# Ledger of designs, part 98: peptides against a protein of PDB entry 3C66

Target 1, 189 residues: chain A of PDB entry 3C66
Amino acid sequence: KSWANLFEKNDFFFRYKFYLEITAYTRGSDEQHLKWSGLVESKVRLLVMKLEVLAGIKIAHPFTKPFESSYCCPTEDDYEMIQDKYGSHKTETALNALKLVTDENKEEESIKDAPKAYLSTMYIGLDFNIENKKEKVDIHIPCTEFVNLCRSFNEDYGDHKVFNLALRFVKGYDLPDEVFDENEKRPSK

## One batch from the design tools (peptide; made by RFdiffusion4, then SolubleMPNN)

Design b2_p20_6_s2 (from b2_p20_6, 8 letters changed)
Fold by OpenDDE base, seed 2:
Structure b2_p20_6_s2 (fold): chain B 189 residues (1-189), chain A 20 residues (1-20)
Amino acid sequence: as target 1 above (189 residues)
Amino acid sequence: LEIDIGNEKKPTYSLFSYKD
């Protein structure tokens, strides 16, 4: 398959056994999130480049578009829960305790002015050179550098009560439901 | 295969103050 074809959703989330999720979180305004997530998204390519040069990584392939969601988030505990539970099929059902904001409900009185947490998630498909070997691939450095790069762009992004950034290593069978269409079957273990 | 993203307890590298 061509490089271009791998940016299409259908093949991308079935192509790799491993994925790196990059999620930008904002508990604040949509404007704040737009700036924060936009910054993070703009730097993903740099992370990809740093991952690609690691000997243990054969391929680091970004998905081109972010996945967007937002929740009514009345408390800081809710915000922490979102950050803990989001990004894994094993835990994402906990998010059902929160109200998902949609185009259909965003104008409801209980939602429109409610505190919200915004999420933007980018995915990188990973293929490793050492998958069948007892070796270690350390991606801590490039990931840390990426986070620091994003956080350092504006001093406001240092406020963890508002802005957060998480990188999650996820296997294909544990990808969130959002990456699959209703007619698609989740990869098995 | 071992993947180290800086957190052995979770497959997640996160900078937030989540209290378990």
Scores: peptide ipSAE 0.027, ipTM 0.630, DockQ to the pose 0.308
Fold by OpenDDE base, seed 1:
Structure b2_p20_6_s2 (fold): chain B 189 residues (1-189), chain A 20 residues (1-20)
Amino acid sequence: as target 1 above (189 residues)
Amino acid sequence: LEIDIGNEKKPTYSLFSYKD
């Protein structure tokens, strides 16, 4: 079976000590985000393949479904704040200063026509070959190639005021709350 | 174990030390 069928949400975010988060950001229309995030998501498998062949990486397994969120984002500074604070449990509380768009509030007049930042996040669980504590694993090359692949697809994606792409390395205990159900306890340190 | 990672906002290497 393909890796796409190997993981369900319940086990995935408890299985690994380390995760790579890939987040596509869009400050614009939902249509713009759909195209951008769809492109990024379509290339994740290529990143996984490049990670798997690194000597220090034993396993690179993607969670196949993206996590979606959106915020009212009136200013460029708000957009930068979202990109800075999102993706870590340590910092995500700063996002409470912004209005989260939900199914319940999205039709409110103050929210419906407001500028928005859209987020789509993919996760890769990582297991490393630890033979020597001083061994170094450099994932810079495959990650850079991935970013370049996504950005080069369309010239419009060069506008960083609208489209952004971030890769974040996080430990399991510092995963965002979004990956856990309310009844689940996050991994401990 | 040390892990080096980069992104668009931080072109320099970010080092992560392996620890539980």
Scores: peptide ipSAE 0.027, ipTM 0.669, DockQ to the pose 0.323
Fold by OpenDDE base, seed 5:
Structure b2_p20_6_s2 (fold): chain B 189 residues (1-189), chain A 20 residues (1-20)
Amino acid sequence: as target 1 above (189 residues)
Amino acid sequence: LEIDIGNEKKPTYSLFSYKD
């Protein structure tokens, strides 16, 4: 019962000081994104296992559900901007320059046939062992192995114009607005 | 505590194809 509570949205994004964001990007079709994001999501638990065995990590807890969004993305420059700005409250306001695809507008002719960037984001809550403040925690190796695992799965995923994958380390107070409900206050710094 | 990971402004690990 207590274990189940840790997977609830309203608790998860307040429980940890640090989060690792894993975002699969696709500038292409919905079908392409479904395959790519599905692959990435299926491998997240392997990354968690590798993180948990690191001496400096007390816990690596995955949130079980991805966050899905899509934007009209007419240019490659827009696609780069999305990848640069997404995933942090400090920078996400730049995305307001792009048209967010919603259930309300997805059937509009100007949006329906427009090039789109699809985003699927998984979150891992991190708690660190701070007993020895001089110890360095390096998560670069497991993260790199994870990216390589996903990218090497299919030759089609070698097309970086279409498929991209990013990992971002974020503090709780800088989580994107998408993880909070309207009635929730984001953690303070 | 020192954490070896990318900065907070950009993805820790990203693969961009578009170049200016």
Scores: peptide ipSAE 0.031, ipTM 0.626, DockQ to the pose 0.237; fails the geometry check
Fold by OpenDDE base, seed 4:
Structure b2_p20_6_s2 (fold): chain B 189 residues (1-189), chain A 20 residues (1-20)
Amino acid sequence: as target 1 above (189 residues)
Amino acid sequence: LEIDIGNEKKPTYSLFSYKD
């Protein structure tokens, strides 16, 4: 398959054992999130480039479309909880304690005017060079540089009460439910 | 994040969530 085909939904979330999740969080307005997430998304390709050149990484392929979600987020603790629990199937059930904003409910009075946390998540599929040797792959540097790049773009993005950015390394079987269609079965361990 | 790659079936890593 061409590289272009790898960026389509099709089997992307079944193709790799490992994924790097990049989530831009915004507890604020939709406008704030649009700017923040847009910036983060625009820089993901730079991160991919930095990952690709690491000796232990064979492949780093971005999924080109973000996954969008939003929750009613009345408190800072809720915002922290979202950031802690989101991005892993093991922990995402904790998010059920919060009200997920959907197209069906967004106009409800209790949701419409509620404080919200917005999430935009980008995914990078990773394949590693594991040819009969035990190696350590350190993605800390490129990930840190990426975060710093995003945060430094605008002084406003230094406000962690509003804007956050998380990178999570996750196995395919532990991907959030959002990446799978209703008819798709989660990869096995 | 440091990931130990021992073999294809059992790479060693800790679940990693980096927050800035």
Scores: peptide ipSAE 0.025, ipTM 0.611, DockQ to the pose 0.140; fails the geometry check

Design b2_p20_6_s3 (from b2_p20_6, 10 letters changed)
Fold by OpenDDE base, seed 1:
Structure b2_p20_6_s3 (fold): chain B 189 residues (1-189), chain A 20 residues (1-20)
Amino acid sequence: as target 1 above (189 residues)
Amino acid sequence: LEIDIGDEKLPTYSLFSYKD
Protein backbone atom coordinates (compact mmCIF):
# COMPACT_ATOMS: atom_id res chain seq x y z
CA LYS B 1 0.00 0.00 0.00
CA SER B 2 1.40 3.35 -1.08
CA TRP B 3 0.43 5.15 2.15
CA ALA B 4 1.23 2.40 4.65
CA ASN B 5 4.66 3.72 5.62
CA LEU B 6 4.12 7.47 5.18
CA PHE B 7 3.97 8.31 8.88
CA GLU B 8 5.49 7.18 12.12
CA LYS B 9 3.15 7.29 15.12
CA ASN B 10 4.85 10.26 16.73
CA ASP B 11 4.56 12.38 13.61
CA PHE B 12 1.06 11.43 12.50
CA PHE B 13 -0.92 12.67 15.50
CA PHE B 14 0.83 16.05 15.47
CA ARG B 15 0.67 16.66 11.72
CA TYR B 16 -3.01 17.47 11.19
CA LYS B 17 -5.49 19.86 12.77
CA PHE B 18 -8.38 17.48 12.10
CA TYR B 19 -8.87 13.73 12.31
CA LEU B 20 -11.61 11.29 11.43
CA GLU B 21 -11.91 8.41 13.91
CA ILE B 22 -13.47 5.12 12.80
CA THR B 23 -14.33 2.88 15.75
CA ALA B 24 -15.71 -0.64 15.60
CA TYR B 25 -17.46 -1.71 18.83
CA THR B 26 -18.37 -5.25 19.88
CA ARG B 27 -20.16 -6.34 23.04
CA GLY B 28 -19.66 -10.07 22.72
CA SER B 29 -16.81 -12.50 22.16
CA ASP B 30 -13.27 -11.78 21.07
CA GLU B 31 -13.93 -13.86 17.95
CA GLN B 32 -16.94 -11.72 17.04
CA HIS B 33 -14.85 -8.58 17.43
CA LEU B 34 -11.96 -9.90 15.35
CA LYS B 35 -14.32 -10.53 12.44
CA TRP B 36 -16.16 -7.21 12.78
CA SER B 37 -13.11 -5.00 13.32
CA GLY B 38 -11.18 -6.83 10.61
CA LEU B 39 -13.94 -6.08 8.14
CA VAL B 40 -14.12 -2.40 9.10
CA GLU B 41 -10.35 -2.02 8.93
CA SER B 42 -10.26 -3.66 5.49
CA LYS B 43 -12.64 -1.01 4.12
CA VAL B 44 -10.91 2.11 5.49
CA ARG B 45 -8.80 2.47 2.34
CA LEU B 46 -11.99 2.85 0.32
CA LEU B 47 -13.15 5.69 2.57
CA VAL B 48 -9.76 7.39 2.18
CA MET B 49 -10.05 7.17 -1.60
CA LYS B 50 -13.49 8.79 -1.53
CA LEU B 51 -12.31 11.57 0.79
CA GLU B 52 -9.22 12.33 -1.32
CA VAL B 53 -11.24 13.22 -4.40
CA LEU B 54 -13.37 15.85 -2.62
CA ALA B 55 -12.37 19.33 -3.80
CA GLY B 56 -12.18 20.76 -0.29
CA ILE B 57 -9.89 18.01 1.01
CA LYS B 58 -6.21 18.44 0.21
CA ILE B 59 -5.02 15.36 2.11
CA ALA B 60 -6.63 12.29 3.66
CA HIS B 61 -3.96 10.06 5.19
CA PRO B 62 -4.74 6.96 7.26
CA PHE B 63 -2.78 5.75 10.24
CA THR B 64 -2.51 2.08 9.34
CA LYS B 65 -2.34 0.54 12.82
CA PRO B 66 -5.58 0.18 14.80
CA PHE B 67 -5.84 1.10 18.47
CA GLU B 68 -7.29 -1.71 20.57
CA SER B 69 -8.98 -1.60 23.98
CA SER B 70 -11.60 -3.50 25.93
CA TYR B 71 -13.70 -2.87 29.04
CA CYS B 72 -15.76 -4.94 31.39
CA CYS B 73 -19.26 -4.09 30.22
CA PRO B 74 -21.93 -5.65 32.45
CA THR B 75 -24.93 -3.68 31.11
CA GLU B 76 -26.29 -2.25 27.88
CA ASP B 77 -26.18 1.18 29.50
CA ASP B 78 -22.45 0.76 30.03
CA TYR B 79 -22.09 -0.12 26.35
CA GLU B 80 -23.95 3.03 25.33
CA MET B 81 -21.81 5.10 27.69
CA ILE B 82 -18.62 3.73 26.11
CA GLN B 83 -19.86 4.66 22.64
CA ASP B 84 -20.87 8.15 23.79
CA LYS B 85 -17.70 8.99 25.71
CA TYR B 86 -14.92 7.27 23.77
CA GLY B 87 -12.97 9.12 21.09
CA SER B 88 -12.62 12.56 22.67
CA HIS B 89 -10.22 13.79 25.34
CA LYS B 90 -13.03 15.98 26.71
CA THR B 91 -15.22 13.00 27.56
CA GLU B 92 -12.96 9.94 27.85
CA THR B 93 -12.46 10.34 31.63
CA ALA B 94 -15.97 8.95 32.05
CA LEU B 95 -14.55 5.58 30.95
CA ASN B 96 -12.60 5.43 34.23
CA ALA B 97 -15.83 4.27 35.86
CA LEU B 98 -15.41 0.97 33.96
CA LYS B 99 -12.75 -1.69 34.41
CA LEU B 100 -10.18 -1.58 31.62
CA VAL B 101 -9.06 -5.05 30.57
CA THR B 102 -5.27 -5.38 30.47
CA ASP B 103 -2.77 -8.17 29.98
CA GLU B 104 -2.15 -8.03 33.73
CA ASN B 105 -5.76 -8.46 34.84
CA LYS B 106 -7.43 -10.43 32.02
CA GLU B 107 -6.98 -13.79 33.79
CA GLU B 108 -8.67 -12.67 37.01
CA GLU B 109 -11.94 -14.59 37.48
CA SER B 110 -13.99 -11.41 37.89
CA ILE B 111 -12.69 -10.14 34.53
CA LYS B 112 -12.10 -13.33 32.52
CA ASP B 113 -15.75 -14.38 32.49
CA ALA B 114 -17.27 -10.89 32.55
CA PRO B 115 -19.17 -9.42 29.59
CA LYS B 116 -16.82 -7.20 27.59
CA ALA B 117 -16.94 -4.39 25.07
CA TYR B 118 -14.13 -4.43 22.51
CA LEU B 119 -12.96 -1.34 20.62
CA SER B 120 -10.83 -1.02 17.48
CA THR B 121 -10.14 2.49 16.20
CA MET B 122 -8.61 3.68 12.92
CA TYR B 123 -7.55 7.29 12.31
CA ILE B 124 -7.51 9.44 9.18
CA GLY B 125 -5.64 12.75 9.22
CA LEU B 126 -7.36 15.49 7.22
CA ASP B 127 -5.96 18.62 5.60
CA PHE B 128 -8.45 20.99 3.98
CA ASN B 129 -8.08 23.48 1.16
CA ILE B 130 -8.39 27.02 2.48
CA GLU B 131 -7.84 29.06 -0.69
CA ASN B 132 -11.51 29.28 -1.64
CA LYS B 133 -13.50 30.21 1.46
CA LYS B 134 -16.77 29.71 -0.42
CA GLU B 135 -16.00 26.07 -1.20
CA LYS B 136 -18.33 23.78 0.72
CA VAL B 137 -17.09 20.31 1.65
CA ASP B 138 -19.56 17.62 2.65
CA ILE B 139 -18.02 14.41 3.96
CA HIS B 140 -21.42 12.96 4.88
CA ILE B 141 -21.81 11.03 1.62
CA PRO B 142 -18.51 9.10 1.67
CA CYS B 143 -18.90 8.42 5.41
CA THR B 144 -22.44 7.12 4.98
CA GLU B 145 -21.37 4.92 2.08
CA PHE B 146 -18.61 3.49 4.25
CA VAL B 147 -20.98 2.68 7.11
CA ASN B 148 -23.43 1.04 4.72
CA LEU B 149 -20.65 -0.99 3.14
CA CYS B 150 -19.52 -2.37 6.50
CA ARG B 151 -22.98 -2.98 7.97
CA SER B 152 -24.32 -4.74 4.87
CA PHE B 153 -21.52 -7.31 4.70
CA ASN B 154 -23.20 -9.71 7.13
CA GLU B 155 -26.74 -9.76 8.50
CA ASP B 156 -25.36 -10.43 12.00
CA TYR B 157 -23.88 -6.94 12.05
CA GLY B 158 -27.42 -5.54 12.12
CA ASP B 159 -27.60 -6.41 15.82
CA HIS B 160 -26.77 -3.06 17.41
CA LYS B 161 -26.77 -4.65 20.87
CA VAL B 162 -23.58 -6.42 19.80
CA PHE B 163 -22.00 -4.61 16.84
CA ASN B 164 -21.62 -0.86 16.40
CA LEU B 165 -19.67 1.50 14.17
CA ALA B 166 -18.96 5.18 14.78
CA LEU B 167 -17.25 7.88 12.75
CA ARG B 168 -16.16 10.89 14.79
CA PHE B 169 -14.61 14.15 13.62
CA VAL B 170 -12.03 15.28 16.17
CA LYS B 171 -9.62 18.19 16.43
CA GLY B 172 -5.98 17.36 17.10
CA TYR B 173 -6.02 18.84 20.60
CA ASP B 174 -9.02 16.66 21.51
CA LEU B 175 -7.60 13.30 20.37
CA PRO B 176 -7.87 10.50 22.95
CA ASP B 177 -4.90 9.92 25.25
CA GLU B 178 -4.32 6.49 23.66
CA VAL B 179 -2.69 8.02 20.57
CA PHE B 180 0.09 9.71 22.57
CA ASP B 181 2.98 8.26 24.52
CA GLU B 182 3.23 9.23 28.19
CA ASN B 183 6.16 11.52 27.44
CA GLU B 184 4.43 13.30 24.54
CA LYS B 185 2.72 16.64 24.98
CA ARG B 186 -0.80 16.87 23.59
CA PRO B 187 -1.24 19.40 20.77
CA SER B 188 -2.43 22.78 22.01
CA LYS B 189 -5.71 24.36 21.01
CA LEU A 1 -24.30 15.36 13.20
CA GLU A 2 -22.88 18.49 11.62
CA ILE A 3 -19.89 19.84 13.51
CA ASP A 4 -18.47 23.36 13.47
CA ILE A 5 -14.78 23.13 12.54
CA GLY A 6 -14.12 26.23 14.62
CA ASP A 7 -11.82 27.97 12.15
CA GLU A 8 -13.16 31.06 10.41
CA LYS A 9 -10.31 31.00 7.90
CA LEU A 10 -11.51 27.73 6.41
CA PRO A 11 -14.27 27.19 3.87
CA THR A 12 -17.70 26.08 5.01
CA TYR A 13 -17.70 22.37 5.76
CA SER A 14 -20.44 19.89 6.50
CA LEU A 15 -18.52 17.72 8.93
CA PHE A 16 -19.74 14.28 9.88
CA SER A 17 -20.02 12.69 13.31
CA TYR A 18 -22.13 9.57 13.28
CA LYS A 19 -23.06 6.63 15.46
CA ASP A 20 -25.43 4.07 13.96
Scores: peptide ipSAE 0.027, ipTM 0.631, DockQ to the pose 0.103
Fold by OpenDDE base, seed 4:
Structure b2_p20_6_s3 (fold): chain B 189 residues (1-189), chain A 20 residues (1-20)
Amino acid sequence: as target 1 above (189 residues)
Amino acid sequence: LEIDIGDEKLPTYSLFSYKD
């Protein structure tokens, strides 16, 4: 298959057993998030390259489009909760306690001026060389390097009160609902 | 945070999940 076909959404979230989620969080302005998420997104391909060369990783394919969401986030605790609960189907229901900002509600007075947490999430589909003699694959190094790269780009991005970056390893059946269309059924275990 | 993704039938893979 051509590389172009590998990045189509139609089956991307069904194609792999494992995914790496890269989420840029911003509790601040839309402008701040645009800069932060844009930076993170621009570096994802570097992470992919580092993953691809690891023994035990057969494929690391990025989904090229980010998933965007935002929540009303009145408190720092809410922000931490978002970071803790987002990215897994098992835990994402906890986010229902917060107001999701949508195109339909964004102009509501209670939402328009509310503090917000912005999320941009990139996905990398992973396939492993299970036939390799290597018993474990550790992606800690490339992931850590990626985070450090993003965080060190600008001193402002070191402010964890505003900017955060999470890399989450997720199984296909535990992907967030947002990656599936309304008529799609999530993968089974 | 390292997460084991292996099972009884497959090699165990330790994946790093990082929250910054």
Scores: peptide ipSAE 0.025, ipTM 0.625, DockQ to the pose 0.092
Fold by OpenDDE base, seed 5:
Structure b2_p20_6_s3 (fold): chain B 189 residues (1-189), chain A 20 residues (1-20)
Amino acid sequence: as target 1 above (189 residues)
Amino acid sequence: LEIDIGDEKLPTYSLFSYKD
């Protein structure tokens, strides 16, 4: 019974001070993205397991559902900009320069046939063990192993012009707006 | 990018923001 409440959207993004964002990017077809993001998402639990065994991590809790978005992405520079700016409230306003694809506009001729960047983002809430203030926790190893695992799955995923994967450490007050409902106030610093 | 993330109450963690 306790687990069900932990996976509610509203509680999850207020429960932790720190989050790890895992974003799969695809500049290509929807089918390409479905395969790539599906692979990444299928491996998230392995990353969680590796994080949980680190002495400094008390809890690594994955959110059960990915966040999906797509942008019109006419240039490679736009694709780089998306990857640079997405995932932080501080920088996400730069994405307003691009056209967000929505259910309302996806059938418009200017959008339907336009090159697109697809994004699928998974979140892991992190709670750290405070007992040893001098111990550093290094999540670089498990994160790198995760990236290598995903990238090595298929030779096609070596094309960085199409497929990308980013892991971002974010504080709760700097989470993207997408994780909050309109009636929710983002956590304060 | 390696970011040392800590606050006054938490130990310093070497956290990784990675883009490949």
Scores: peptide ipSAE 0.024, ipTM 0.624, DockQ to the pose 0.103
Fold by OpenDDE base, seed 3:
Structure b2_p20_6_s3 (fold): chain B 189 residues (1-189), chain A 20 residues (1-20)
Amino acid sequence: as target 1 above (189 residues)
Amino acid sequence: LEIDIGDEKLPTYSLFSYKD
């Protein structure tokens, strides 16, 4: 299957054994999140390029569309919980303790003016070289450079109470539910 | 295969390393 076909959802989330999730978090206004997530998303291609040239990485393929979600987030502890639990099927059920903002409920009085945490998540499918299967692949440098690039773009993005950026390495069977349609079965272990 | 993604030196939280 061509790379072009994988820029659409299709079987992207079934094609790779491993994925890198890049999530931009904002506890603030939707306008703040739009700016922050837009910046992060604009830099993902640079991270991909850095990953592709690492020994041991055969393919780093970005999914072009972000996944968006938002939660009512009354406290800093809630915000920390979101950052800890989001991005893995193993832990995402903890998010059920928070109110997910939906098109159906966004105008409710208890939700409309409530503090929000906004999430935008980009995915990179990863394939590794078999010859390096027993070798260590260190992606610390490219990931650090990516985070630094995003965080240093504006001094406001240094405020971790508002803006956060997480990179999570997940197996295909542990991807969040959001990446699958209702009719799709989660990959098995 | 061991995959290291960041460490405590990252300017954000480091969530993982992977061993295959």
Scores: peptide ipSAE 0.025, ipTM 0.597, DockQ to the pose 0.494

Design b2_p20_6_s4 (from b2_p20_6, 9 letters changed)
Fold by OpenDDE base, seed 4:
Structure b2_p20_6_s4 (fold): chain B 189 residues (1-189), chain A 20 residues (1-20)
Amino acid sequence: as target 1 above (189 residues)
Amino acid sequence: LEIDIGDIKEPTYSLFSYKD
């Protein structure tokens, strides 16, 4: 298959058993998030390159488009909850306690002026070298380097009250609902 | 097949620094 075909959404989230989710969080302004998420997104390919050279990783393919969402986030506790619960199907239902900002509701007075948490999530599909009898693959180093790279770009990005960056390892059947179309069935275990 | 990804904090991996 051509590389172009590998990045089509139609089967990307069904193609791999494992995914790495990179989520840039911003509790602040849209402008702040645009800068932060843009930076993170610009560095994802560097992470991919570092993952690809790991002995235990056979394939690391990024999905090229971010998934965007935002929530009304009145408190820091809400922000922590978002970071804890977002990114897996098994936990994302907890986010229902918060108001998801949508195109339909964003102009509502209660939402328009509310504090918000913005999320931009990039996905990397992973295939592992299981033939090598490798049961454990440590991606800590490349992930750490990636986070450090993003955080060190601007001193402001060190403010965890505003800017956060999380990497989550997720199985295909536990991907968030957002990656699937309404007519798509999530992968089975 | 279950894969262990090593020293990654579940469910997310994040770096934290102490800030005054």
Scores: peptide ipSAE 0.029, ipTM 0.604, DockQ to the pose 0.180
Fold by OpenDDE base, seed 3:
Structure b2_p20_6_s4 (fold): chain B 189 residues (1-189), chain A 20 residues (1-20)
Amino acid sequence: as target 1 above (189 residues)
Amino acid sequence: LEIDIGDIKEPTYSLFSYKD
């Protein structure tokens, strides 16, 4: 399968054993989130390039489209909970305690004007060189550079009450439900 | 297969502490 085909959903979330999730969080306005997430998304290609050249990484392939979600987020504790629980099938059920904003409910009185947390998540599929198990794959440096690049772009993004950025390493069987269609089965361990 | 991924903090990698 060509690289071009993998930029569409198809079997992207079944192809790799490991994924890096990049999530931009915003507790504020949709306009704030648009700017923040747009910035983060614009830098993902740079991270991919840095990952591709690391010893031990055979492939770093980005999924080109972000996954978008938003929750009613009345408290700072709720915002912390979202950041802790989102991005893993093991923990995402905790998010059921919050009201997910949908097209069906966004105009409801209790939701429309409520404080929101917005999430935009990019995925990178990772394939490692199995032959050289003695080599440690250290992604700390490229990830650090990526986060610094995003956070330093505007001083406003230093406000962690509003803007957050997380990189989560997950196994394919632990990907969030959002990446699968209703008729798709989650990869097995 | 277990892969050594380096110094990434699981499950979430974050560089910045919360600022008040």
Scores: peptide ipSAE 0.026, ipTM 0.598, DockQ to the pose 0.152
Fold by OpenDDE base, seed 5:
Structure b2_p20_6_s4 (fold): chain B 189 residues (1-189), chain A 20 residues (1-20)
Amino acid sequence: as target 1 above (189 residues)
Amino acid sequence: LEIDIGDIKEPTYSLFSYKD
């Protein structure tokens, strides 16, 4: 009964000091993104399992729902900027230069037919074993295996102009604004 | 708490970099 509360939105993003963000990017059609993001999301549990067995990781808990967003993305440079700036409160303000697609504006002619970048982001809350503060926790191996697993699923996913996958290690106070409700105060340093 | 998570490119880890 107690684990049901662990995955409520309001509790999840305040429970951990550290998070791993997994973002699937698609600059293409909604259908392309649905397939790509669906694949990535389906493999997150495998990544969690690999993280949990690392000696330095006490807990790796996935948030159950992805965060979905899309931007008008007229150029390849814009797509690169999105991938660089998204996922951190420190840098996400740069995305204000792009038009966020919303339910209110998606039917506007200037947005409806515009090239878009789609984003689906999964979060894993991380708790580390503090007893050996000097022990290096290397998550590179499981993360690399995860990326390879997703990219190798279909030859089409080798096109980095369309499909991208990024993992970002983020502290709780630097989580993107999207994970908090308007009435919630972000964690402090 | 200082944690070393390995040789991950911060702020984003990716095996594929965007090329113009």
Scores: peptide ipSAE 0.029, ipTM 0.609, DockQ to the pose 0.198
Fold by OpenDDE base, seed 1:
Order: sequence, then structure tokens, then C-alpha cells
Structure b2_p20_6_s4 (fold): chain B 189 residues (1-189), chain A 20 residues (1-20)
Amino acid sequence: as target 1 above (189 residues)
Amino acid sequence: LEIDIGDIKEPTYSLFSYKD
């Protein structure tokens, strides 16, 4: 991939003011998530290509490595909460109410057999061509095409109780903590 | 420079625009 080596982690999340987050959610098995997230990740390059040709977008650069996390998710309401709160620094603290699955705790009986929500997130850095404050950039078409491309691959992905896909526009200062190392200072507003 | 595009979730997607 021509863009795979463009950015190192330490540079990418400080380079742009704006990011598009693509998150694949699965409330089910690890195997289900691997298939779903793998599909979504494989299509991100197509979204990038469609974004690049929009007149209002100067640059659309993907970060190639996905961010992975999983939570114990006993209820559908918990799953909805994850989808609502994940993806921004402003709201992600709400996720602390759920048990994060880690390599250290995943073998505990209370966690091992618990229902889980899996998350895989890809990031696209965005730079806009803005000359006028009234200028609009319509991303509806490329985003719709991307979602349709992912959802149409398998009829099972139509089950929103299990599989979900969200795109979130986030400013650099509001990126989730997961993208920064502990010693890194998040971008200021 | 303030930009608001919002969250993009089915079935509704937001547009990029300047605000304030």
C-alpha cells in the first residue's frame, strides 16, 4: 500500500486538526468480530480515495493500524452506550462504568464467559481546502457508499444487535486517549 | 475556525460546515 508508511504513530495524531474515525462494533464472538472488522478495515482505502477527490478536502491520509478494545457488555443498553460514548475524549470516561477486557483479566471466569462488545477503529487525518466560511463539504455520498459496501458483503451484518459501523468526525484535541502514549500530551484546542 | 460535521451514523450523515 502506497500510504502505509507515510506516518509514524507519534506524528500522525498531531499532524491534523481533524480526523474521521471508522469504528466496527461487534457484540458477539471474537470470530464474528474478526470477520466484520477485517472487512471494514479492508474497505477504508476506498473511502480515502473517495474523500481525496472532494473539492473541499485537500488531504485524506489513513493511519494503517487499527485500535482494538473490548468490554464486558451484559445488556443491549450497554452496547448502545458504548457506541454513543466511544470515540471522543469528552465522552469516553463513561466507558469506565464497564469492565475493560485486558490480557491480564481475560481468563477470569467472570470475564471469559461474559458477553462482550469488540471495537476496531481506523483513523483518517483530514486537511480541508477552506477559503470561505460558508463553504460546505458534502461527505454524505462517500460515507454512504462505504457503509453500504461493508453492510452488503454479508446478510448477517444487517443485524444491528450484533454488528455496527460508525463514522465520527473528531477534532485533534478531542481524540480518544487510546491514540496517545502515556508520555504524550494531547493537542490543545 | 470552527468546523462541525458531527457523528456519521446510519441512516443520517452530517455535512461539513463552518460554525462561528
Scores: peptide ipSAE 0.030, ipTM 0.651, DockQ to the pose 0.229; fails the geometry check

Design b2_p20_7_s1 (from b2_p20_7, 7 letters changed)
Fold by OpenDDE base, seed 4:
Structure b2_p20_7_s1 (fold): chain B 189 residues (1-189), chain A 20 residues (1-20)
Amino acid sequence: as target 1 above (189 residues)
Amino acid sequence: SQIHLVPGSLDDTVFIPEYD
């Protein structure tokens, strides 16, 4: 398969057993999020490069498009909850307590003027070098470097009340529902 | 905190490093 074919959505979320999720969070304006998420997205390629050179990682394959979502986020606790629960099928049901902003409801008075948390999530499919019998791969260094790179780009991005960045390691069967079409069945364990 | 990728693990790992 050509590299171009490898970046098609059709099987990306079924191809790997493991994924790294990179989520940029913004509790603020859509403009703030656009700048923040755009920065994060622009740096994902650098993270991929750093992951690929790790002995335990055979492949780090980025999905080319972010997933976008937003929630009504009235409180700081809600924002923390979003950051804790998002990105895993096991935990994402907790987000049902919050109002998901959609194209259908965004103009409703209760939603339009509500504080919002914006999320942009990038995915990296991971394949490991099994031959090395490396049961554990520490990605702390590349992840930390990535976060530092993003956070240090602008002083404003140091404000955790507004801007956050999370990296989550997940199994294919535990990917959020958003990555699958309605007619797709999530991978089994 | 450190993120460890453990093939075959059932546990997910969330990494939200602090920035000073």
Scores: peptide ipSAE 0.031, ipTM 0.621, DockQ to the pose 0.062
Fold by OpenDDE base, seed 1:
Structure b2_p20_7_s1 (fold): chain B 189 residues (1-189), chain A 20 residues (1-20)
Amino acid sequence: as target 1 above (189 residues)
Amino acid sequence: SQIHLVPGSLDDTVFIPEYD
């Protein structure tokens, strides 16, 4: 199968047991989010390169397209809740308490001028060299370097009330529902 | 096969699940 086929949505989220989720959060304007998420997305390939050279990692493959979502986010507590609950099937149901912004509702008067949290998520599929059950793979260093690289690019990105960046390690069976089509069955444990 | 990833949170939330 060609490299091009590896990056198609159709089987990417079924190919790996483990995924690294990279989510850029913005509580502000869509313009602010476009700049922030665009920066983060532009650096993902550097993270992949750093992951691939780790002895315990056999393969690190990025999915080529971000997943985009936005919520009405009237309070800072709501923004913290989004960051805590997003990115895992186990916890994402808590987001149902918030109003998801859609193309159908974005022009509603109650939504149009409301404070919003914007989310852009990139995925990296991971395959590990598991020779021994006790092999420790430490991805903390490359992940930290990546976060620091993104946050240090502009002083404005140091404002955690507006801009946030999270990396979440998840199993394939715990991926968010957004990565699957309605007709697709979630991977089993 | 259990992969033990070292959990680390730096200034931003990096969640690495420990698989015991």
Scores: peptide ipSAE 0.030, ipTM 0.616, DockQ to the pose 0.080
Fold by OpenDDE base, seed 5:
Structure b2_p20_7_s1 (fold): chain B 189 residues (1-189), chain A 20 residues (1-20)
Amino acid sequence: as target 1 above (189 residues)
Amino acid sequence: SQIHLVPGSLDDTVFIPEYD
């Protein structure tokens, strides 16, 4: 069975206890976001390769498709709030204070002309080698190298007012609601 | 067995939650 057939959306977010979320943020144009997110997505395979060689990691499997969302983002404070609150079920309710852009509302004048924050999120499922109770797995190095690789690709990507990149380690029960279908129950703690 | 992931704060937030 090809690797592509093993990771249907419905099973991927229930298969692992732990996930690494990689979110590319853009407060600007859709064209800017497409270039930025496309770059980040193209480098995820390199991160996976670096994670897989760590002694504490048994498996690092990327989900093949990004999750896309966008919000009306009139202020820099709103943009900081999005970056702080997005990516966890515990905190994502704070995003309800912002207007989510949908296919139904995107053509409304108030939304069409508004400043927007675009989000593209990639997921990596992680399985750890829990042989010894005291093994520390440090993923900081490969994650830092990944961020530096993406940020250094173009000088424009150094502008934190426009382009941001976040990596979040999340437990399966704390994944954002967007990864589950309406009929799916969130994994229990 | 609790896996301890060390949080690294770069300007870009790498948040590694502590295992409860």
Scores: peptide ipSAE 0.031, ipTM 0.632, DockQ to the pose 0.083; fails the geometry check
Fold by OpenDDE base, seed 2:
Structure b2_p20_7_s1 (fold): chain B 189 residues (1-189), chain A 20 residues (1-20)
Amino acid sequence: as target 1 above (189 residues)
Amino acid sequence: SQIHLVPGSLDDTVFIPEYD
């Protein structure tokens, strides 16, 4: 099937058994996040190209739209918790302990001036060549190169207290709720 | 077979899939 046929947003999160989540985190200003996430997003296509040439990967398809969220993040521990818990349906409920910033609440005094963590998440659907069931598909090299490329772009991005980048491999049934519409049923195991 | 996830990041969280 051509790439063009796969970009139908409606079935992307049901099409693959496996996904790679790429999340750019920023604990700082929205301007800092815009620059950081924009950089990361601009490099995703390069990562896809590197994944596609791996023998164990049949298909690597990016979902073109980033998922954006932000939380009130008063402490470094909260920021660590976000990075640990985000990106999995199994763990994302822990984020309910934090205040999600929305268009409805962003002007509230308690939220407006609060420290925030910003998240931008890109998804890559993965299909594997199953011919050799015992062969490991190692995506470490392309993923590491991608992280290094993003982190080295600006000296400021070396500050892990502010800027972080996570690549999470997830199964379709464990995708975050954000990728599904209210009327969509989560994929089964 | 399921894919096993191996943590393998130096600087950031990177998971490496492997066949189980």
Scores: peptide ipSAE 0.032, ipTM 0.626, DockQ to the pose 0.094; fails the geometry check

